# Ledger of designs, part 121: peptides against a protein of PDB entry 8PQO

Target 1, 252 residues: chain A of PDB entry 8PQO
Amino acid sequence: VLLKEYRVILPVSVDEYQVGQLYSVAEASKNETGGGEGVEVLVNEPYEKDGEKGQYTHKIYHLQSKVPTFVRMLAPEGALNIHEKAWNAYPYCRTVITNEYMKEDFLIKIETWHKPDLGTQENVHKLEPEAWKHVEAVYIDIADRSQVLSKDYKAEEDPAKFKSIKTGRGPLGPNWKQELVNQKDCPYMCAYKLVTVKFKWWGLQNKVENFIHKQERRLFTNFHRQLFCWLDKWVDLTMDDIRRMEEETKRQ

## One batch from the design tools (peptide; made by RFdiffusion4, then SolubleMPNN)

Design b1_p19_6_s2 (from b1_p19_6, 8 letters changed)
Fold by OpenDDE base, seed 1:
Structure b1_p19_6_s2 (fold): chain B 252 residues (1-252), chain A 19 residues (1-19)
Amino acid sequence: as target 1 above (252 residues)
Amino acid sequence: SSLSDLYFTVANLAVLAGL
């Protein structure tokens, strides 16, 4: 098992991020896969548990059409079915990813707190001390070009070049996070993403767990660069606007 | 967390699960 807490600082408010995240997820999904092909929604309902209120979703991602033919032909039964269970109680979110073939031997858990700070809170997910001492804190700087793979880099998604016309935010210079402390009119937040990866196959555990973390870090970096650079597209939208957009997408 | 998170992770995991 390998745990890391990714801390993503953004020059947006917690309330703004709720809209921006939903918008950016929808856009990123359309751009990469052309939509929700192979996604089965089993459950989508409100929940209330232990004082947490939100929306629960259970989805199956059928990857048979998304992998090469030779992979599909050689894959064990259930290996290409990924289950995602998500509890969205914004500003807290939890996602659990499992696979039908791997069962207990595979888990990805992503727990996120969105806080109006600069990533300074320790153990925001309230782990036991013994567990917390094994968590690496990883800061993602969306303005740092060196954290982006060359194949992922797009100039239109570079926070160091982008300036929001609607808000005046950006471009983000090398010391932008420190400068935020002195900018009274610019909101900021941190997404604290505790990622737990378990892959219990002997001889492959460390390799696969580290690989998955590398992919998650890459994903979080690219996604939040997009979210910020798309600020002018979503900052004036309401949650009702987002819901309408989601409904329109479901009908296509 | 996000559908975008799942795409990159799931694509790679699908290949690994099939090996």
Scores: peptide ipSAE 0.111, ipTM 0.778, DockQ to the pose 0.360
Fold by OpenDDE base, seed 3:
Structure b1_p19_6_s2 (fold): chain B 252 residues (1-252), chain A 19 residues (1-19)
Amino acid sequence: as target 1 above (252 residues)
Amino acid sequence: SSLSDLYFTVANLAVLAGL
């Protein structure tokens, strides 16, 4: 098991981020190869548990069409079905990813708190001290080009170049986080993303767990760069606007 | 690698859909 807490600081408010995240998820999903093909939504309902109130979703990703034919032919039954269970109680969110074939030997859990701070809170997910001491805190700087793979880099998604017309935010220079403290009119937040990766195959645990974390970090980096650079597209939208857009997308 | 890109795409779709 490998745990890391990714801290993503953004020059947006927690309330703004709720809209921006949903917009950016929808937009990014449209841009991905194959889109939502092979996604089955089993459950999408409100939930309330232990004072947590939000929306629960259960989706299955059928990857048979996403892999080469020879992989599909050799894959054991259930190996290409990924289950995603998500509890969205913004500003808290939890996602659990499992695989039918791997069962208890595979888990990706992503728990996120969105806080109106600069990533200074320790153990925001309230882990036991023994567990917390094994968590690596990883800061993601969306303005740092060195954290972006060359193949992922797009100039239109570079926070160091982007200037929001609607808000005046950006571009983000090398010291943007320090400068933000002196900018009373610019809101800020941190997404604290605790990622738990479990891959219990002997001899491959560390390799696969580290690989998955590398991919998650890459994802979080690219996504939040997009989210910020798309600020002018979503900052004036309300949650009601997002809901309408989602419903319109379902009808297409 | 092609495998890393495939995993990245799948992870993106899964994680993004859950957010």
Scores: peptide ipSAE 0.190, ipTM 0.814, DockQ to the pose 0.078
Fold by OpenDDE base, seed 4:
Structure b1_p19_6_s2 (fold): chain B 252 residues (1-252), chain A 19 residues (1-19)
Amino acid sequence: as target 1 above (252 residues)
Amino acid sequence: SSLSDLYFTVANLAVLAGL
């Protein structure tokens, strides 16, 4: 088991982020899947548990059409079905990813707190002290081009070049976080993403767990760069606007 | 590698869909 807490600081408020996240997820999903083929929604319902109230979703990603034929032919039954269970009680969210073939031998858990701070809170997820000692804190700087793979880089998604016309935020220079503290009118937040990766196959555990963390970090970096650079597209939207857009997308 | 990109796409879809 390998745990890392990714801290993503953004020059947006916690309330703004809720809209921006949903918008950016929708846009990113359109760009990657070409229409969400192979995604089965089993459950999408409100939940209430231990004072936490939110939306529960259970989705299956069928990857048979997304892998080469030889992989599909060699893959064991259930190996290409990924289950995602998500509890969205913004500003808290939990996602659990499992695989039908791997069962208990594979787990990705992502727990996120969105806080109106600069990533300064320790153990925001309230882990036991012994567990917290094993968590590496990783800061993601959305303005740092060196954290972005060349193949992922897009100039239109570069926070160091983007300036929001609607809000005046950006571009984000090398010291943008320090400057933000002195700008009383600019909101800020941190997404604290505790990622737990379990891959129990002997001899492959460390390799696969580190690989998955590398992919998650890449994802979080690219996603939040997009979210910020799309600020002018979503900052004036309401939650009702987002819901309408999602409904329109489902009908197409 | 093509496999790495595939895993990235799957991870992206899963994480993004769970938000």
Scores: peptide ipSAE 0.143, ipTM 0.798, DockQ to the pose 0.079
Fold by OpenDDE base, seed 5:
Structure b1_p19_6_s2 (fold): chain B 252 residues (1-252), chain A 19 residues (1-19)
Amino acid sequence: as target 1 above (252 residues)
Amino acid sequence: SSLSDLYFTVANLAVLAGL
């Protein structure tokens, strides 16, 4: 098991981020090959548990059409079905990813707190002290080009170049986080993303767990760069606007 | 590289849909 807490600082408010995240998820999903093809929604319902109230979703990603033919032919039953269970109680979210074939031997858990700070809180997820000692805190700087793979880099998604016309935010220079403290009119937040990765195959555990973390980091980096650079597209939207857009997308 | 891209695509779809 490998735990890392990714801290993504953004020059947006927690309230703004709720809209921006939903918009950016929808937009990014449209850009993926096949869109929603191969995604089965099993459950989408409100939940209430232990004082947490939100929306619960259970989705299955059928990857049979997404892998090479030889992999599909050799894959055991259930190996190409990924289950995602998500509890969205913004500003808290939890996602659990499992695989039918691997069962308890594979787990990706992502727990996120969105806080109106600069990533300074320790153990925001309230882990036991012994568990917290093993968590690496990883800061994602959306303005740092060195954290972006060359193949992922797009100039129109570079926070170091982007200037929001609607808000005046950006571009983000090398010291943007320090400068943000002195900009009283610019909101900020941190997404604290505790990622737990478990892969219980002997000899491959560390390799695969580290690989998954590398991919998650890449994903979080790219996504939040997009989210910020798309600020002018979503900052004036309301949650009602987002809901209407989602309903329109479902009808297509 | 190709395997990493495949996993990234899968992870991207899953995480994005869960956010």
Scores: peptide ipSAE 0.182, ipTM 0.813, DockQ to the pose 0.079

Design b1_p19_6_s3 (from b1_p19_6, 8 letters changed)
Fold by OpenDDE base, seed 1:
Structure b1_p19_6_s3 (fold): chain B 252 residues (1-252), chain A 19 residues (1-19)
Amino acid sequence: as target 1 above (252 residues)
Amino acid sequence: SYLSELYFTVANLSVLAGL
């Protein structure tokens, strides 16, 4: 098991982020070929658990059509079915990814708190001390180009170049986080993303767990760079606007 | 999330290819 807490600081408010995240997820998914195909939604309903209220979703990603024939033919039964269970109680979110074949030997859990701070809180997810001492805190700086793979880099998605016309935010210089403290007109938040990866196969555990973390870090980095650089596209949208857009997309 | 789907797919394929 490998745990890392990714801390993503953004020059947006917690309330703004809720809109921006939903917009950016929708936009990013449209840009990916075959996005949404082979997704079965089993459950999509409100929930209440331990004082937490939100929306629960259970989806199955059927990857049979997404892989080459030889992979499909060689894959064990259930290996190409990924289950995603998500509890969305913004500003708290939890996602659990499992696989039918691997069962308890495979787990990706992503727990996120969105806080109006600069990533200074320790153990925001309230882990036991013994567990917390094994968590690596990883700061993602969306303005740091060195954290972006060359193949992922786009100038139009570079926070160090972007300036929001609607808000005046950006570009983000090397010291943008320190300067943000003195900019009372610019809101800020941190997404604390505790990622738990378990891959309990002897000989492959460390390799796969580290690989998944690398992909998650890459995803979080690119996504939040996009989210910020798309600020002018979503900052004036309301949650009702987002819901309408989602409903319109479902009807297509 | 839908955005995570791509990376989870890549991870899954990498595991299967490594077997």
Scores: peptide ipSAE 0.036, ipTM 0.718, DockQ to the pose 0.318
Fold by OpenDDE base, seed 5:
Structure b1_p19_6_s3 (fold): chain B 252 residues (1-252), chain A 19 residues (1-19)
Amino acid sequence: as target 1 above (252 residues)
Amino acid sequence: SYLSELYFTVANLSVLAGL
């Protein structure tokens, strides 16, 4: 088991982020070819549990069409079915990813708190001390080009170059996070993303767990760079606007 | 949301496809 807490600091408010996240996901989904293919939505309903109220989703991703033929032919039953269970209770979210074949030997859990701070809170997810001491805190700096793979880099998605016309935020210089303290009119938040990866196969555990974390980090980095650089596209949108966009997308 | 979950799922699927 490998745990890392990714802390993504953004020059947006927690309330703004809710809109921006939904917009950016929708936009990214449009850009992804075949993103909806092989996705089965089993459950999509409101939930209330232990004082937490939100939306629960259960999806199955059928990967049979997404892998090479030889993999499909050799894959055990259920190996290409990925289950995603998500509890969306913004500003808290939890996603659990499992596989039918691997059962308890495979887990990806992503728990996110969105807080109006600069990533300074320790153990925001309230782990036991023994567990928390094994968590690596990883700061993602959306302005740091060195954290972006060359193949993922786009100038139009570079926070170090982008300036929001609507808000005046950006570009983000090397010390932008420290400078936020002096910018009273600029909101900020941190997404604390505790990622738990479990892959209990002898000889592959560390390799796969580290690989998954690497990909998660890549995803978080790229997504939040986009989110910020798309600020002018979504900052004036309301949640009602987002809901309308989601409905329109479902009809297409 | 559906879209947020899709983002996380697609990302994770891409990871798994790369294994």
Scores: peptide ipSAE 0.039, ipTM 0.733, DockQ to the pose 0.141; fails the geometry check
Fold by OpenDDE base, seed 4:
Structure b1_p19_6_s3 (fold): chain B 252 residues (1-252), chain A 19 residues (1-19)
Amino acid sequence: as target 1 above (252 residues)
Amino acid sequence: SYLSELYFTVANLSVLAGL
């Protein structure tokens, strides 16, 4: 098991982020090959647990069409079905990813708190001290070009170049986080993403767990760079606007 | 492995949806 807490600081408010996230997810999904092909939604319902109110979703990603024929032919039953269970109670979110074949031997859990701070809180997910001491804190700087793979880099998604016309935010220089503290008119937040990866397969555990973390970090970095650089596209939208856009997309 | 890359791809989509 490998745990890391990714801390993503953004020059947006917690309330703004809720809209921006949904917009950016929808936009990113449009750009993905297959655009949700093989996704089965089993459950999509409100939930309430221990004072937490939100939306619960259970999705299955069927990967049979995404793998070569020989892999499909050799894959055990259930090996190409990935289950995603998500509890979305913004500003808190939890996602659990499992596989039918691997069962308890495979887990990706992502727990996120969105807080109006600069990533300074320790153990925001309230782990036991013994567990917390094994968590690596990883700061993602959306303005740092060195954290972006060359193949992922796009100038139009570079926070160090982007200037929001609607808000005046950006471009983000090397010391943007420090400067933000002195800018009383600019909101900020941190997404604290505790990622738990378990891949219990002899000889491959560490390799696969580290690989998955590397991919998650890459995803979080690229996503939040996009989210910020798309600020002018979503900052004036309401949650009702987002819901309407989602419904319109489903009808196409 | 190829399977791990596929899991990552799906996880990425899921994480984006859950974000």
Scores: peptide ipSAE 0.037, ipTM 0.723, DockQ to the pose 0.094; fails the geometry check
Fold by OpenDDE base, seed 3:
Structure b1_p19_6_s3 (fold): chain B 252 residues (1-252), chain A 19 residues (1-19)
Amino acid sequence: as target 1 above (252 residues)
Amino acid sequence: SYLSELYFTVANLSVLAGL
């Protein structure tokens, strides 16, 4: 098991982020080829547990159409079915990803707290001290181009070049986080993403777990760069606007 | 591995949708 807490600092408020995230997810999904194909929604309902109130979703991603024929033919039963269970209680969310074939030998869990701070809170997910000492804190700087793979880089998604017309935020220079502290008119937040990766196959555990974390970090980096650079597209939207957009998408 | 990359792709979409 490998745990890392990714801390993504953004020059947006927690309330703004809720809208921006939903918008950016929808936009990113549209840009992905083959998005939505093979997705089965089993559950989508409100939940309330231990004072946490939100939306619970259970989805199955059937990857049979996403792999070559020979892989599909050789894959064990359930190997190409990925289950995603998500508890969305913003500003808290939890996603658990499992596989029918791997069972208990595979787990990706992503727990996120969105806090109105600069990533200074320790153990925001309230792990036991013994567990917390094994968590690596990883700061993602959306303005740092060195954290972006060349193949992922787009100038229109570069926070170091983007200037929001609607808010005046950006571009984000090398010391933007330090400068932000002195800017009373610019909100900020941190997404604390505790990622738990379990791949219990002898000889491959460390390699696969590290690989998964590398991909998650890549995803978080690119997504939040997009989220910020798309600020002018979503900052004036309300949660009601987002809900209407989602309903319109469902009708198509 | 091929499977790991696929899982990550799905995980990425899921993480984006679940957050």
Scores: peptide ipSAE 0.037, ipTM 0.728, DockQ to the pose 0.094; fails the geometry check

Design b1_p19_6_s4 (from b1_p19_6, 8 letters changed)
Fold by OpenDDE base, seed 1:
Structure b1_p19_6_s4 (fold): chain B 252 residues (1-252), chain A 19 residues (1-19)
Amino acid sequence: as target 1 above (252 residues)
Amino acid sequence: SALSELYFTVASLSVLAGL
């Protein structure tokens, strides 16, 4: 098992981020080849449990059409079915990813708190001390070009070049986080993403767990660079606007 | 981010399925 807490600092408010995240997820999904093909929604309902109130979803991702034919032919039964259970109670979110074949030997859990701070809180997910001491805190700087793979880099998604016309935010220089403290009119937040990865196959555990973390870090970096650089597209939208857009997309 | 996380994770898992 490998745990890391990714801390993504953004020059947006917690309330703004809720809109921006939903918008950016929708845009990113539209840009992906194959989109939501093979996605089965089993459950989509409100929940209230342990002080949380939000939306619960259970989805199955059928990967049979997403992998090469030889992989599909050789894959064990259930190996290409991924289950995602998500509890969305913004500003808290939890996602649990499992696989039918691997059962207890595979787990990806992503627990996120969105806080109006600069990533300074320790153990925001309230782990036991013994567990917390094994968590690596990883700061993602969306302005740091060195954290972006060359193949992922787009100039139009570079926070170090982007200037928001509507808000005046950006571009983000090397010391943007420190300067943010002195900018009283610029909101900020941190997404604390505790990622738990378990892959219990002898000889492959560390390799696969580290690989998954590397991919998650890459995803978080690219996604939040997009979210910030798309600020002018979503900052004036309301949650009602987002809901209408989602409903319109479902009807098409 | 949950949906975006899943899409990227699914892509990663497809690589793992080929191992």
Scores: peptide ipSAE 0.055, ipTM 0.749, DockQ to the pose 0.262; fails the geometry check
Fold by OpenDDE base, seed 4:
Structure b1_p19_6_s4 (fold): chain B 252 residues (1-252), chain A 19 residues (1-19)
Amino acid sequence: as target 1 above (252 residues)
Amino acid sequence: SALSELYFTVASLSVLAGL
């Protein structure tokens, strides 16, 4: 098991982020070819548990059509079915990813707290002290180009170049976080993303767990760069606007 | 492995969808 807590600081408020996240997810999904194919939504309903109130979703990603024929033919039953269970109770979110074949030997859990701070809270997910000792804190700087793969880099998604016309935020220079503290009118938040990866196959555990973390980090980095650079597209939207957009997309 | 990369891709989409 490999745990890392990714901390993404953004010059937006927690309330703004809720809109921006949903907008950016929708846009990112549109840009990904074949992302919606083979997705089965089993459950999509409100939930209430332990004072947490939100939306619960259970989706199955069927990968049979997305892999080569020889892989499909050799894959054990259930190996190409990925289950995603998500509890979205913003500002808290939990996602659990499992596989039918691997069962308890495979787990990706992503737990996120969105806090109006600069990523200074320790153990925001309230892990046991012994467990917390094994968590690596990883700071993602959306303005740092060196954290972005060349193949992922887009100038229009570069926070170091972007300036929001509507809010005046950006561009984000090398010391933008320190400067943010002195800008009383600019909101900020941190997304604390605790990622738990378990892959219990002897000889492959460390390799796969590290690989998954590397990919998650890449995803979080690119996503939040997009989110910020798309600020002018979503900052004036309401949650109702987002819901309407989602419904319109489903009807197409 | 190719399978792990596919899992990552799906996981990435899932994370985005779950957000």
Scores: peptide ipSAE 0.039, ipTM 0.729, DockQ to the pose 0.095; fails the geometry check
Fold by OpenDDE base, seed 2:
Structure b1_p19_6_s4 (fold): chain B 252 residues (1-252), chain A 19 residues (1-19)
Amino acid sequence: as target 1 above (252 residues)
Amino acid sequence: SALSELYFTVASLSVLAGL
């Protein structure tokens, strides 16, 4: 098991982020080829548990059509079915990913708290001390080009170049986080994303767990760079606007 | 997470490609 807490600091408010995240997910999904294929929604309903109120979703990702034929032919039954259970109670979110074949030997859990701070809180997810001491805190700096793979880099998604016309935010210089404290009119937040990866397979555990974390980090980095650089597209939208957009997308 | 839909597709494919 490998745990890392990714801390993504953004020059947006927690309330703004809720809109921006939903917008950016929708846009990113549109930009990805074949993104929604093979997704089965089993459950999508509101929930209330332990004072947490939100939306619960259970989805199955059928990857049979997404992998090469030889992989599909060699894959054990259920190996290409990924279950995603998500509890979306913004500003808290939890996602649990499992696989039918690997059962207890595979787990990806992503728990996110969105806080109006600069990533300074320790153990925001309230892990036991013994567990917390094994968590690596990883800061993602959306303005740091060195954290972006060359193949992922786009100038139009570079926070170090982008300036929001609507808000005046950006571009983000090398010391933008430190300077943000002095900018009273600029909101900020941190997404604390605790990622738990378990891949129990003899000889492959560490390799795969580290690989998954690497992919998660890459995803978080690219996504939040997009989210910021798309600020002018979503900052004036309301949650109702987002809901309407989602409904319209479902009809297409 | 709202990112999970995109993540699972990309991550799963990446994991499979890396195995």
Scores: peptide ipSAE 0.044, ipTM 0.757, DockQ to the pose 0.206; fails the geometry check
Fold by OpenDDE base, seed 5:
Structure b1_p19_6_s4 (fold): chain B 252 residues (1-252), chain A 19 residues (1-19)
Amino acid sequence: as target 1 above (252 residues)
Amino acid sequence: SALSELYFTVASLSVLAGL
């Protein structure tokens, strides 16, 4: 098992981020080849548990069409069926990813708190002290080009070059986080993303767990760079606007 | 979460099958 807490600081408010995240997810989904293919929604309903209120979703991703032919031919039964269970209670979110073939030997859990701070809280997910000692904190700086793979880099998605016309935020220079404290009118937040990866196969555990974390970090970095650089596209939208957009997408 | 979480999973499975 490998745990890391990714901390993503953004010059947006917690309330703004809720809109921006949903918009950016929708936009990113449109840009992906085969978006929606092989996705089965089993459950999509409100939930309430221990004072937590939100939306619960259970989806199955059938990956048979998304992997190379040789992978599909060699994969055991159920190995290409991924279950995603998500509890969306913004500003808290939890996602659990499992596989039918691997059963208890495979788990990806992503727990996120969105807080109006600069990533300074320790153990925001309230882990036991012994568990917290094994968590690596990883800061993602969306303005740092060195954290972006060359193949992923786009100038129009570079926070160090982007300036929001609607809000005046950006570009983000090398000291943008320090300067943010002095800008009374600029909101900020941190997404604390605790990622738990378990891959219990002897000889492959460390390799696969590290690989998954590498991909998660890459995903979080690119996504939040996009989210910020798309600020002018979503900052004036309301949650009702987002809901209407989602309903329109379902009809397609 | 959405399709974004699928990307790392697909990549991981592809690597595993190639080993």
Scores: peptide ipSAE 0.047, ipTM 0.738, DockQ to the pose 0.276

